# Designs tried in a protein design run: peptides against a protein of PDB entry 2AKA. Part 66

Target 1, 299 residues: chain A of PDB entry 2AKA
Amino acid sequence: MEDLIPLVNRLQDAFSAIGQNADLDLPQIAVVGGQSAGKSSVLENFVGRDFLPRGSGIVTRRPLVLQLVNSTTEYAEFLHCKGKKFTDFEEVRLEIEAETDRVTGTNKGISPVPINLRVYSPHVLNLTLVDLPGMTKVPVGDQPPDIEFQIRDMLMQFVTKENCLILAVSPANSDLANSDALKIAKEVDPQGQRTIGVITKLDLMDEGTDARDVLENKLLPLRRGYIGVVNRSQKDIDGKKDITAALAAERKFFLSHPSYRHLADRMGTPYLQKVLNQQLTNHIRDTLPGLRNKLQSQL

## One batch from the design tools (peptide; aimed at target 1 A14 R292 N293)

Design b2_p26_6_s3 (made by RFdiffusion4, then SolubleMPNN; from b2_p26_6, 12 letters changed)
Fold by OpenDDE base, seed 2:
Structure b2_p26_6_s3 (fold): chain B 299 residues (1-299), chain A 26 residues (1-26)
Amino acid sequence: as target 1 above (299 residues)
Amino acid sequence: SAEEEALAQVEALFPELDAMVEKLAA
């Protein structure tokens, strides 16, 4: 069971070389959410490093296939530059930006062509995520006026696939009933069978309000439930606050909050990572026989 | 071609895939 995710990673790498025309429905988790919902912070918290592009507007402009691999060593590799090991995660960020700009140009456009990044670390569980561009209604810079629909069409290429799980990231300090992530998930997964809810910014909710009903799966029920997380503030990110310290603060937040204390052992980034590893592993187990048969018929 | 190479890489994984499927079925 422990080798299922790495095996699927090798399949994913092989098919990435063929291009998007491969109708292969690989078991995977697509990450969806509005701009500034906290998606990048969640992914960086898994790695324990700052390595994703930051800024205003649309930051992720190509799908990022992020393959986390538990290892005794810590380094990153890109599929587009095989054999180059990155140990400085600032260089990883710069490579993502450079590779994105190489394809999209300076107009801040988007491309459906994935970037494949593998991170080896002793601090991660085996986990593969596809980070997708944040949903937006507002073009920035020289982006085309229909950028909202371009992003939506890109997301639909992933989330409509039967073997795709959906990590729907929603901020708690906004109306959850109007969450872009939950809306798109409901459109393609109306029974809530493939969707995992992540609630960010719980620390930024108005005084006297909480997301308890959502986190208890009582307001907008998902079969796979909801997990709350607390990311670093923008001030903490700018100040280069250590992610390990931020994870400790997250744990303290849930334990000390009257509305969340009873849920604390089923909340936070470490628990989310564990749940996603287990869910992806089980999902691969269930889909692998069918996938093997499909592969045989296509070759 | 790049496509042929990718297909060859997939085929090279079949023994491991088959072994894993068998293990999961047991």
Scores: peptide ipSAE 0.351, ipTM 0.881, DockQ to the pose 0.781
OpenDDE base, seeds 1, 3, 4, 5: peptide ipSAE 0.347, 0.345, 0.348, 0.342; ipTM 0.880, 0.879, 0.879, 0.878

Design b2_p26_6_s4 (made by RFdiffusion4, then SolubleMPNN; from b2_p26_6, 18 letters changed)
Fold by OpenDDE base, seed 1:
Structure b2_p26_6_s4 (fold): chain B 299 residues (1-299), chain A 26 residues (1-26)
Amino acid sequence: as target 1 above (299 residues)
Amino acid sequence: AAEQQSIAEIQALFPELDETVKRLAS
């Protein structure tokens, strides 16, 4: 198989300075979900490090182009500070916060200007995701009263593009019929062709309830299906619980749960990462000829 | 200036993209 993801990564980096009006529809996966849906935890679980901003309200306030690259070494690089290798992922978190604040100010506003972060690690598959701000209905701090619409408009800039796959992250312990992620996905992908469902917080569901029907793709069918994951609790995150241990606990959860045992091999963060790698690779393969032709016409 | 640099980078990547597409078609 061709190393298609790294090639698209270089294209993404090259296009970073062209601005929002770039007419090039790059194959990508946009991550969408409500606040506290567990998006950041999923991404951190891929890397096995704590490196994303945490807190209440809107945490992600700029698009984060997260490029995971399998490597023998572990470090991170930002496009906005080329040549600096980050080996301390706490410093990565701080840089994201600083770079976000530099553009948005201190009022917790948002900006559509992406942050490009590349993480090299022996623990990841090649995978690129665009983490988008969490959808919210309630402004916090000094946020403008129309922040909900600003976030929605930002998300729409990504998810409306035909070459954009949508990773819709929804918590299982809330009404999935009212999932912000699934709603926006349905709006722009009514036939469910571009949407991959991720169901978080399966371990927080009420006793006697389960998300089996959702995970079996029987409730709200998506062509690309659903994958359940179990993230660290906020207590675990605050306590710096090891992600490797959390992944083991996730595996145990699915294997031991009567409603999910039969699905266990197609659940969990490692499987999700594998599926996303495969789907992105295949998606790039399918779209690359068109991308080439479009670029050729513009050169 | 940043935009011009990006355009140059894209132009530099195009041959690799083109060859990759050709390989995929074979």
Scores: peptide ipSAE 0.541, ipTM 0.933, DockQ to the pose 0.702
OpenDDE base, seeds 2, 3, 4, 5: peptide ipSAE 0.476, 0.483, 0.479, 0.469; ipTM 0.920, 0.921, 0.919, 0.918

Design b2_p26_7 (made by RFdiffusion4)
Pose (drawn by RFdiffusion4):
Structure b2_p26_7 (pose): chain A 299 residues (1-299), chain P 26 residues (1-26)
Amino acid sequence: as target 1 above (299 residues)
Amino acid sequence: AATEAGLAAVEALFPDLDAMKARLEA
């Protein structure tokens, strides 16, 4: 039903101002990744426009509830900017930065208050993800020293909940067994039943190695599987993001790589969007029947 | 005030949740 994701989108809007309550548990996807995993590039490739803050280290300092709605037209709106349409995605980036600084005292710390961004675009399927601060060790920033723990604690508030599906994002050019995202997913989902794996930077692996065993779901099995993507950034004449060319380059990569050609139809951003739309819809279908009565008791 | 408005918005969505549930059961 094309209606389930929009219904939960209204619930997320309604709960955006309701502080943390460990018992509230909406069906949704939380995006979890180490700072080096390239999770912003995954989201920007869904949208086809650069729109996320840039900087060293942390990009998301408040949870970003990103609601993507397939549309013939292309614009964005923030719940905190009633009625305003954003058509220039650079301004969208600037608003994320400004609204975040408005809340965060130190210009580098974090806050649990969400930013609710809805994007209408022909480049997206109906899909909603909650992007969370990336994980890191060295608090190389400017306050606070326990920042690693503050980030982990915020992630745990989301992903310890049973209805929270986990989109664990890991770079292929690293030791995947040591992935921060997969490890934290294992701490709260030991059976791997509600974690969806994403492997980025496949084109950056060392010569003569590949990630076939993980992509085939053999090495680090997850019930919901892994999907690989690459960010082969292409810019148009104006030096701006060209998503059609970037997606074609990604498709060419999977079709031409001897280790991946047989999986190409199950790799890449378009396929990932399809999978997330499907899994999120089925998950909502599964959890909605008991939802109204459960919410009353938990509020 | 913001909390109260959020809770009222949730209560307003209960008929929609019931209707959606009935459609899934059919």

Design b2_p26_7_s1 (made by RFdiffusion4, then SolubleMPNN; from b2_p26_7, 9 letters changed)
Fold by OpenDDE base, seed 4:
Structure b2_p26_7_s1 (fold): chain B 299 residues (1-299), chain A 26 residues (1-26)
Amino acid sequence: as target 1 above (299 residues)
Amino acid sequence: SAVAEALARVEALFPELDALVARLEA
């Protein structure tokens, strides 16, 4: 079972060279959410490293195929620069930015051409995620006025696929009923069969409020449920707060919170990573026979 | 072509894929 994700990764790498014209519905998890929903922080918490671009507005401007591979060694590799091993994750961040700018230019535009990043680490479970641009209504820089729709169209290329699971990232300190992530998920997955909810910023909710009903899957039910996480604050990130320390703080948060204590073992980044690994593995298992047949027919 | 090479790489994975599918169906 542990070999399923790596095998699909190799398929994904091979197909990346064919371009978007391949109507290949690979089993994958697309990460969707509004800008500043905490997507990047969730992904970095999986790796335990700061390696994603940061900033205001649209940070992810190309799909980032993030392939996490459990390994005894820690390094990153890009598909566009094969043979180069990155051990400094700051260099990984810079490469993402450089490669993004190479394709999109300096106008902060978007491109549907993915960046393929593989991270080997002893701290990760095998997991492949496609980080997608954050949904926004506000163009930044020299972005076209229709950037919102461009992003939406890009997201739709992924989330409409039947074999695509949707990791819908929503901040708890905003109206969850109006979550961009949950809205787009509901549009393409009206029965909630492919959507996993992630609730961030639980620590930033107003005093006396909680997201218990959401996390218990009672408010906006998803078949695959919700997982709450607590990310580092921007201040913590700027202060280079250690991710390990942040994960400990996250655990403490759930254990000490009256509304979440009973859910604590099914909350937090480590649990999320485990769930995603299991969900993806199971999803690959279920779809692989059909995928094999489809691949054969396309050759 | 890049496409042909990519397809060849995909095809090269078929033995492993087939073996895995066979195990899943058993």
Scores: peptide ipSAE 0.239, ipTM 0.829, DockQ to the pose 0.833
OpenDDE base, seeds 1, 2, 3, 5: peptide ipSAE 0.122, 0.237, 0.233, 0.233; ipTM 0.686, 0.836, 0.834, 0.832

Design b2_p26_7_s2 (made by RFdiffusion4, then SolubleMPNN; from b2_p26_7, 12 letters changed)
Fold by OpenDDE base, seed 2:
Structure b2_p26_7_s2 (fold): chain B 299 residues (1-299), chain A 26 residues (1-26)
Amino acid sequence: as target 1 above (299 residues)
Amino acid sequence: SAEAAALAEVEALFPELDALVEKLKS
């Protein structure tokens, strides 16, 4: 079972060379959410490093295939520059920005061509995620007025696939009924079979309110449930607050909150990572026989 | 071609893939 995710990673890398025309439904997890929903922070918390582009507006403008690999060493590699090992994660961020700009230009446009990034770390579980551009209704910079629909169309290329699990990221300090992530998930997964809910910004909810009913899977039930997380604040990010310290603060938040205390052992970023690893592993197990047969028919 | 190379890489993974599939069936 330990080799299932790495094997699928190798398949994913091989098929990346064929381009978008390959009708490959590989078992994977697509990350969806509105702009500023906290997707990038969740991914960085898995790695324990700051390495994703930051800013206002649409930050992720190409799909990022993030392959996390448990290893005794810590470094990153890009598929587009094989053989170069990155040990400085600021350089990883710069490479993502440069590679994005190379394809999309300076107009903040989007491209469906993925960036493939593999991160080796002793602090991660084996896990592959596809980070997708954040859904937005407002164009920024020189973006075309239909950018909302361009992003939506891009997301649909991933989330409509039967073997794609959906990590739907929604902020707690916004109306969950209007969550862009949950709306798109419901559209393509009406029975809630492929969707895992992540609730961010629980620490930013109005006093006297909580997301207990959501986290207990009672309000908008998903078969795979919801996991709450607390990311670093923008001030903490700007101040370069250590992610390890932030994870400790997250744990303290759930333990000390009267509405979440009883759920604390099933909340937080570390638990989310474990759940995603298990979900993906099991999903690969279930789909691998069919995938093998399909691959053989294409050769 | 890039496609041919990719298919060759996939084919090279078949022994490992087959072994895992058989293990999962048992």
Scores: peptide ipSAE 0.234, ipTM 0.832, DockQ to the pose 0.809
OpenDDE base, seeds 1, 3, 4, 5: peptide ipSAE 0.108, 0.209, 0.211, 0.227; ipTM 0.689, 0.815, 0.816, 0.826; seed 1 fails the geometry check

Design b2_p26_7_s3 (made by RFdiffusion4, then SolubleMPNN; from b2_p26_7, 14 letters changed)
Fold by OpenDDE base, seed 3:
Structure b2_p26_7_s3 (fold): chain B 299 residues (1-299), chain A 26 residues (1-26)
Amino acid sequence: as target 1 above (299 residues)
Amino acid sequence: SSLAEALAKVESLFPELDALVEKLKA
């Protein structure tokens, strides 16, 4: 089963070269959430590196197909830069920004054309995620006035597909009933069959409040449940706090919190990564026979 | 790459895909 995700990655790369991203329902996980929900921090915590664009407003402006591959070596490769190995993850960040700007221009517009990034690392499990632009209601800077709808339309191209799992990222310090991620997930997956909930910012909740009922899957039930995580604070990121230290702090948070201690073994970034690897592997197993038949019929 | 090249690349993966599908059925 360990080879299922790499095989789908090769299929994904082959289809990306055709330019017809819309017609193939490949088994994948789309990451959705509002702006500042903590999506980028979750992805960087999987890799253990700072490599995603940072800034105010919409940071992800093109879909980022992030292919994590367990390897003895650590490096990154872009599909658009074949043969170039990146060992400096700051250069990876710069390449994402440059390639984004090349297609969208300097006006911070969006494009549905994905960037394909593969990261080899001894610290990752095999996992493929599609990071999508953060949902927003307010244009920032030179963004078009209809940017909200453009983002929604882009997200819908991914999350409406039957073989797409949805990683819905919601901050705990906001009303979860009003979560943009959970709303869009419920729109396209009303029975909660394809949605995995991630609850971020549990450390930023008001004193005397907790997300226990959500994490126990009692408030807004999803078949695949919820996983809480604690990302680095912006202060920690600016201070270049080591991700290993952040993961230790996350573990300590869950173990020491009265409301979460009993859930601690089913919480945190390492557990999330494991669950996503297992869920994606199982999903590929279940969908691959049908996908193979569909591919044969198109030849 | 042309559409034809991309389709050829996909087809080149079919033997491995088929082998994997068969393993999953067993």
Scores: peptide ipSAE 0.225, ipTM 0.812, DockQ to the pose 0.737
OpenDDE base, seeds 1, 2, 4, 5: peptide ipSAE 0.115, 0.200, 0.214, 0.205; ipTM 0.693, 0.804, 0.805, 0.808

Design b2_p26_7_s4 (made by RFdiffusion4, then SolubleMPNN; from b2_p26_7, 11 letters changed)
Fold by OpenDDE base, seed 2:
Structure b2_p26_7_s4 (fold): chain B 299 residues (1-299), chain A 26 residues (1-26)
Amino acid sequence: as target 1 above (299 residues)
Amino acid sequence: SAEQAALQQVEALFPELDEMVAKLAA
């Protein structure tokens, strides 16, 4: 069972060379959310390194297939430059930016062509996520006026697939009923069977308010439930606050908060990573026999 | 072609896939 995710990773790498025309529904988790919802911070917290592009507007402009692999060593490797091992994660960030710009140009446009990044680390569980561009209504720079719909169409290519799980990232300091992530998830998964909810920015909610009802799965029920997380503040990110220290602060937040204390053992980034590893593993187990048969019929 | 190479890579994984499917069925 422990080798299921790496095996699917090799399938994913092989099919990446065929392009998007491959009608292969691989078991995977797509990450969706509005701009500034905290998606990048969640992913970086899994790795324990700063390595994703940052800035205003749309920072993720191509799908990023992020393959986390538990290993005794720590390094990253891109599929588009095989054999090059990155040990400096700032260089990883720069490579993502350069590879994105190479395809999209300087107009901050988007491309559906994925970037495939594998990270080996002793600090991660085996986990594969597809990070997708953040949903937005506001074009930035020289982006086309229909960028909102281009992003939506790109997301739909992933989230409509039956074997795709959806990690819906929503900020708690905004109206959750109007969450872009939850809306798109509801559109393609009306029964809430494939969606995992992540609630960010719990520390930024108005005084006297909380997201307890959501986290207890009582307000907008999902079969796979909700997990709350606390990411680093923008000030902390700019100040290069250590992610390990931030994870400790996250734990303290849940333990000390009257509304979340009873949920603390089922909250936070480490728990989220564990749950996603288990859910993806189980999902692969359930889908692999059918996938094998489909592959045979296509070859 | 790149497509042919990719298909060959997929075929090379069949023994491992079959083994894993067999384990899951047991």
Scores: peptide ipSAE 0.358, ipTM 0.881, DockQ to the pose 0.833
OpenDDE base, seeds 1, 3, 4, 5: peptide ipSAE 0.343, 0.338, 0.325, 0.333; ipTM 0.876, 0.872, 0.867, 0.872

Design b2_p26_8 (made by RFdiffusion4)
Pose (drawn by RFdiffusion4):
Structure b2_p26_8 (pose): chain A 299 residues (1-299), chain P 26 residues (1-26)
Amino acid sequence: as target 1 above (299 residues)
Amino acid sequence: SAEEEEGLRQVEALFPDLDEMKERLE
């Protein structure tokens, strides 16, 4: 039903101002990744526009509830900017930065108060993800020293919940067994039943190695599987993001790589969007029947 | 707070929609 994701979108809007309550548990996807995993690039490739803050280290300092709605037209709106329509995605980036600084005292710390961004676009399927601060060790920033723990604690508030599906993002050019995202997913989902794996930067692996075993779901099995993507950034004449060319380059990569050609139809951003739309819809279908009565008791 | 009270009223307003959606899934 094309109606389930929009229904939960209204619930997320309604709960955006309701502080943390460990018992509240909406069906949704939380994006979890180490700072080096390229999780921003995955989201920007869904949208086809650069719109996320840039900087060293942390990009998301408040949870970003990103609601993507397939549309013939292309614009964005923030719940905190009633009625305003954003058509220039650079302004969208600037608003994320400004609303975040408005809340965070230190210009580098984090806050649990969400930013609710809805994007209408022909480049997207109906899908909603909650992007969370990336994980890191060295608090190389400017306050606070326990920042690693503050981020982990914020991630745990989301992902310890049973109705929270985990989109664990890991770069292929690293030791995947040591992935921060997969490890934290294992701490709260030991059976791997509610974690969806994403492997980025496949085109950056060392010569003569590949990630076939993980992509085939053999090495680090997850019930919901892994999907690989690459960010082969192409710019148009004006030097801006060209998503059609970038997606074609990604498609060429999978079709031409001897280790991946047989999986190409199950790799890449378009397929990932399809999979997330499908899994999120089925998950909502599964959890909605008991939802109303459960919410009353938890509020 | 006032924002939290408004959010709770919005949630209550969504209960008929959740009931209807449940019936359609049956």

Design b2_p26_8_s1 (made by RFdiffusion4, then SolubleMPNN; from b2_p26_8, 11 letters changed)
Fold by OpenDDE base, seed 5:
Structure b2_p26_8_s1 (fold): chain B 299 residues (1-299), chain A 26 residues (1-26)
Amino acid sequence: as target 1 above (299 residues)
Amino acid sequence: SAAEAQGLAEVQALFPELDEMVKKLS
């Protein structure tokens, strides 16, 4: 059972070479959220490293297949440059940017062609996520006016697949009823069967307000529920605040907050990693027979 | 293309492992 995710990773890499014509619905988790919803911070917190592109507007411009693999060593590898091991995660960030620009050019355009990144680390659980471009209505640079719809079309290529789980990332300090992540999830998963809710920025809510009803799955119920997290602030990121320290602060936040104390053991980034690992493993187990049969019919 | 052919070959090579895994799960 522990080898299910690595097996699917190998299949995923192989399918990437075949291109978009492969009608294969691989079990995966697609990460969706509005721009600045905190997606990049969640992913970096899993690895414990700063390695994702940062900036204003659309930061992720290609799908990033992020394959986390528990290992005794810490390094990263890209599918597009096999055999090169990256131990400096700043170089990983630069490679993502360079490979993005190679395909999209300098106009900040988007491309549906994934980047495949595998991270080996003793600090991660086996977990594969597909980070998708942040939903935005505001074009930046030389982006076309219809960039919002281009992003949506790209997201739909992933989230409409039956075997795709959806990690919907929403900030708590914004109106959750207007969450881009929850809207797109509801569109393609109206019964809330494939969606996992992540609520970020709980520490930035106005005094006297809380997201308790959401986190207790009472407001917008999802079968797979909601998990709250507290990410580093932009100031903390710019100031190079240690992720380990941030994770400790997150734990303290939930334990000390009057509205969240009773939920604290089912909140935070470490718990989210565990849940995602378990859910992905179970999802692979459930879908693998169908995948085998489909593949057998095509070979 | 050469890349597509390589990808297909890799998938074919992985199929026995996939098949065995499914048998273990059932």
Scores: peptide ipSAE 0.567, ipTM 0.946, DockQ to the pose 0.790
OpenDDE base, seeds 1, 2, 3, 4: peptide ipSAE 0.563, 0.508, 0.552, 0.567; ipTM 0.945, 0.938, 0.943, 0.945

Design b2_p26_8_s2 (made by RFdiffusion4, then SolubleMPNN; from b2_p26_8, 9 letters changed)
Fold by OpenDDE base, seed 4:
Structure b2_p26_8_s2 (fold): chain B 299 residues (1-299), chain A 26 residues (1-26)
Amino acid sequence: as target 1 above (299 residues)
Amino acid sequence: SAAEAAGLAEVEALFPELDEMVEKLK
């Protein structure tokens, strides 16, 4: 079971070389959410490093296939830079930005061509996520006026696939009923079979309000449920607050909060990582026989 | 293209492992 994710990772790498013409529905988790929903922070919290592009507006402009691999060593590798090991995660960030700009140009446009990044770390579980551009309605800079639709179309290429699980990231300090992530998930997964809800910014909710009903799966039910997380604030990020310290603060938040204390063991980034590892592993197990047969028929 | 051919070859090279894994999952 532990080798399922690495095996699919190798398939993903191979398919990346074949290009978009391989209409192969690989078991994967696509990460969706509005801009500033906290997607990048969730992913960085898994790694325990700052390595994703930051900024206002559209940060992720290409799909990022993030392959987390449990290892005794810590380093990153890009598929487009085979043999180069990155130990400085700031260089990883810069490479993502450079590789994005290489394909999209300087106009802050988007491209459906994935960046494949593998991160080896003793602090991660085996987990592959496809980080997708954040949904937006407002073009920034010299982005095309139809950027919203371009992003949507890109997301749809992933989330419409039957073997794609959807990690829907929604901020709690916004109207969850109007969450872009949950809306797109509901569109392609109306029965909520493939969607995992992540609720961020629980610490930023107005006093006297909570997301208990959502987290208890009572408001907008998903078969796979919801997991709340607390990310570092922008101030914390700018202040270079350690992710380990942030994870401890997250744990404290859930344990101390009257509305979430009873859920605390099923909340937070570490629990989310475990759940995603298990969900992906099980999903691969269920889909791999069919995938193998399909591969044989297409070759 | 050469890249596509290389990718296909990589997929084919994974078939033995895929087959083994599929058998384990039965």
Scores: peptide ipSAE 0.502, ipTM 0.932, DockQ to the pose 0.850
OpenDDE base, seeds 1, 2, 3, 5: peptide ipSAE 0.492, 0.493, 0.474, 0.498; ipTM 0.930, 0.932, 0.926, 0.932

Design b2_p26_8_s3 (made by RFdiffusion4, then SolubleMPNN; from b2_p26_8, 9 letters changed)
Fold by OpenDDE base, seed 4:
Structure b2_p26_8_s3 (fold): chain B 299 residues (1-299), chain A 26 residues (1-26)
Amino acid sequence: as target 1 above (299 residues)
Amino acid sequence: SAAEEEGLKRVEALFPELDALVEKLK
């Protein structure tokens, strides 16, 4: 079981070389959510490093295949920069930005061509995620007016695949019924079989309100359920609050909150990482025989 | 293209491991 995710990672790397013509439905988790839903913070919290582009508007403009690999050492590697090991995660951020701009130009356009990033760390479980551009209705910079539809079309290339799990990231301080993440997930997964809900910004909900019913899977049921997380605030990020300290604060939040204390052991970023590792592993196990046969037929 | 050929070769190189894992999962 330990080798399943690494094997799929090697397949992903190989398929990246073949290009878009490989209509291969690899078992993967696509991360979807509106802009500012907290996707980047969730991913950074898994790594324990700040390494993703930040800013207003569309931050992720190319799919980012993020391969987390448990290792005794900590470093990152890009598939497009073979042999270069990054130990400074600020340089990782800069490389993502540079490689994005190289393909899309400076117009803040999008490209469906993935960036493949592998992060080795003692602090991660084996986990592969495809971070997708945040859904938006408002073009930024010199983006085309149809950027919303371009993003949606890009997302659909991933989330329509049967072997794609969907990590739907929604902020709790917004109307969840109008969540872009849950809407797109419902469109392609109407029975909620492939969707994992992540609820961010639970600490930013109005006083006297909570997301208990959502987290208990009672409001908008998903087969795979919901996991609440508390990310660093923008103030905390700007203040360079340590992710370890933020994870401790997240744990404290759930334990001390009257509405969530009974769920605390099934909430938070560390639990989310474990669940995703397990679900991806199981999903690979279930799909691998079919994948093998499909690969054979394409060669 | 050369890149496509390299990709295909890499996929083919993974078949022994893939087959072994598939058999183990049966």
Scores: peptide ipSAE 0.356, ipTM 0.889, DockQ to the pose 0.799
OpenDDE base, seeds 1, 2, 3, 5: peptide ipSAE 0.347, 0.346, 0.326, 0.323; ipTM 0.886, 0.887, 0.876, 0.875

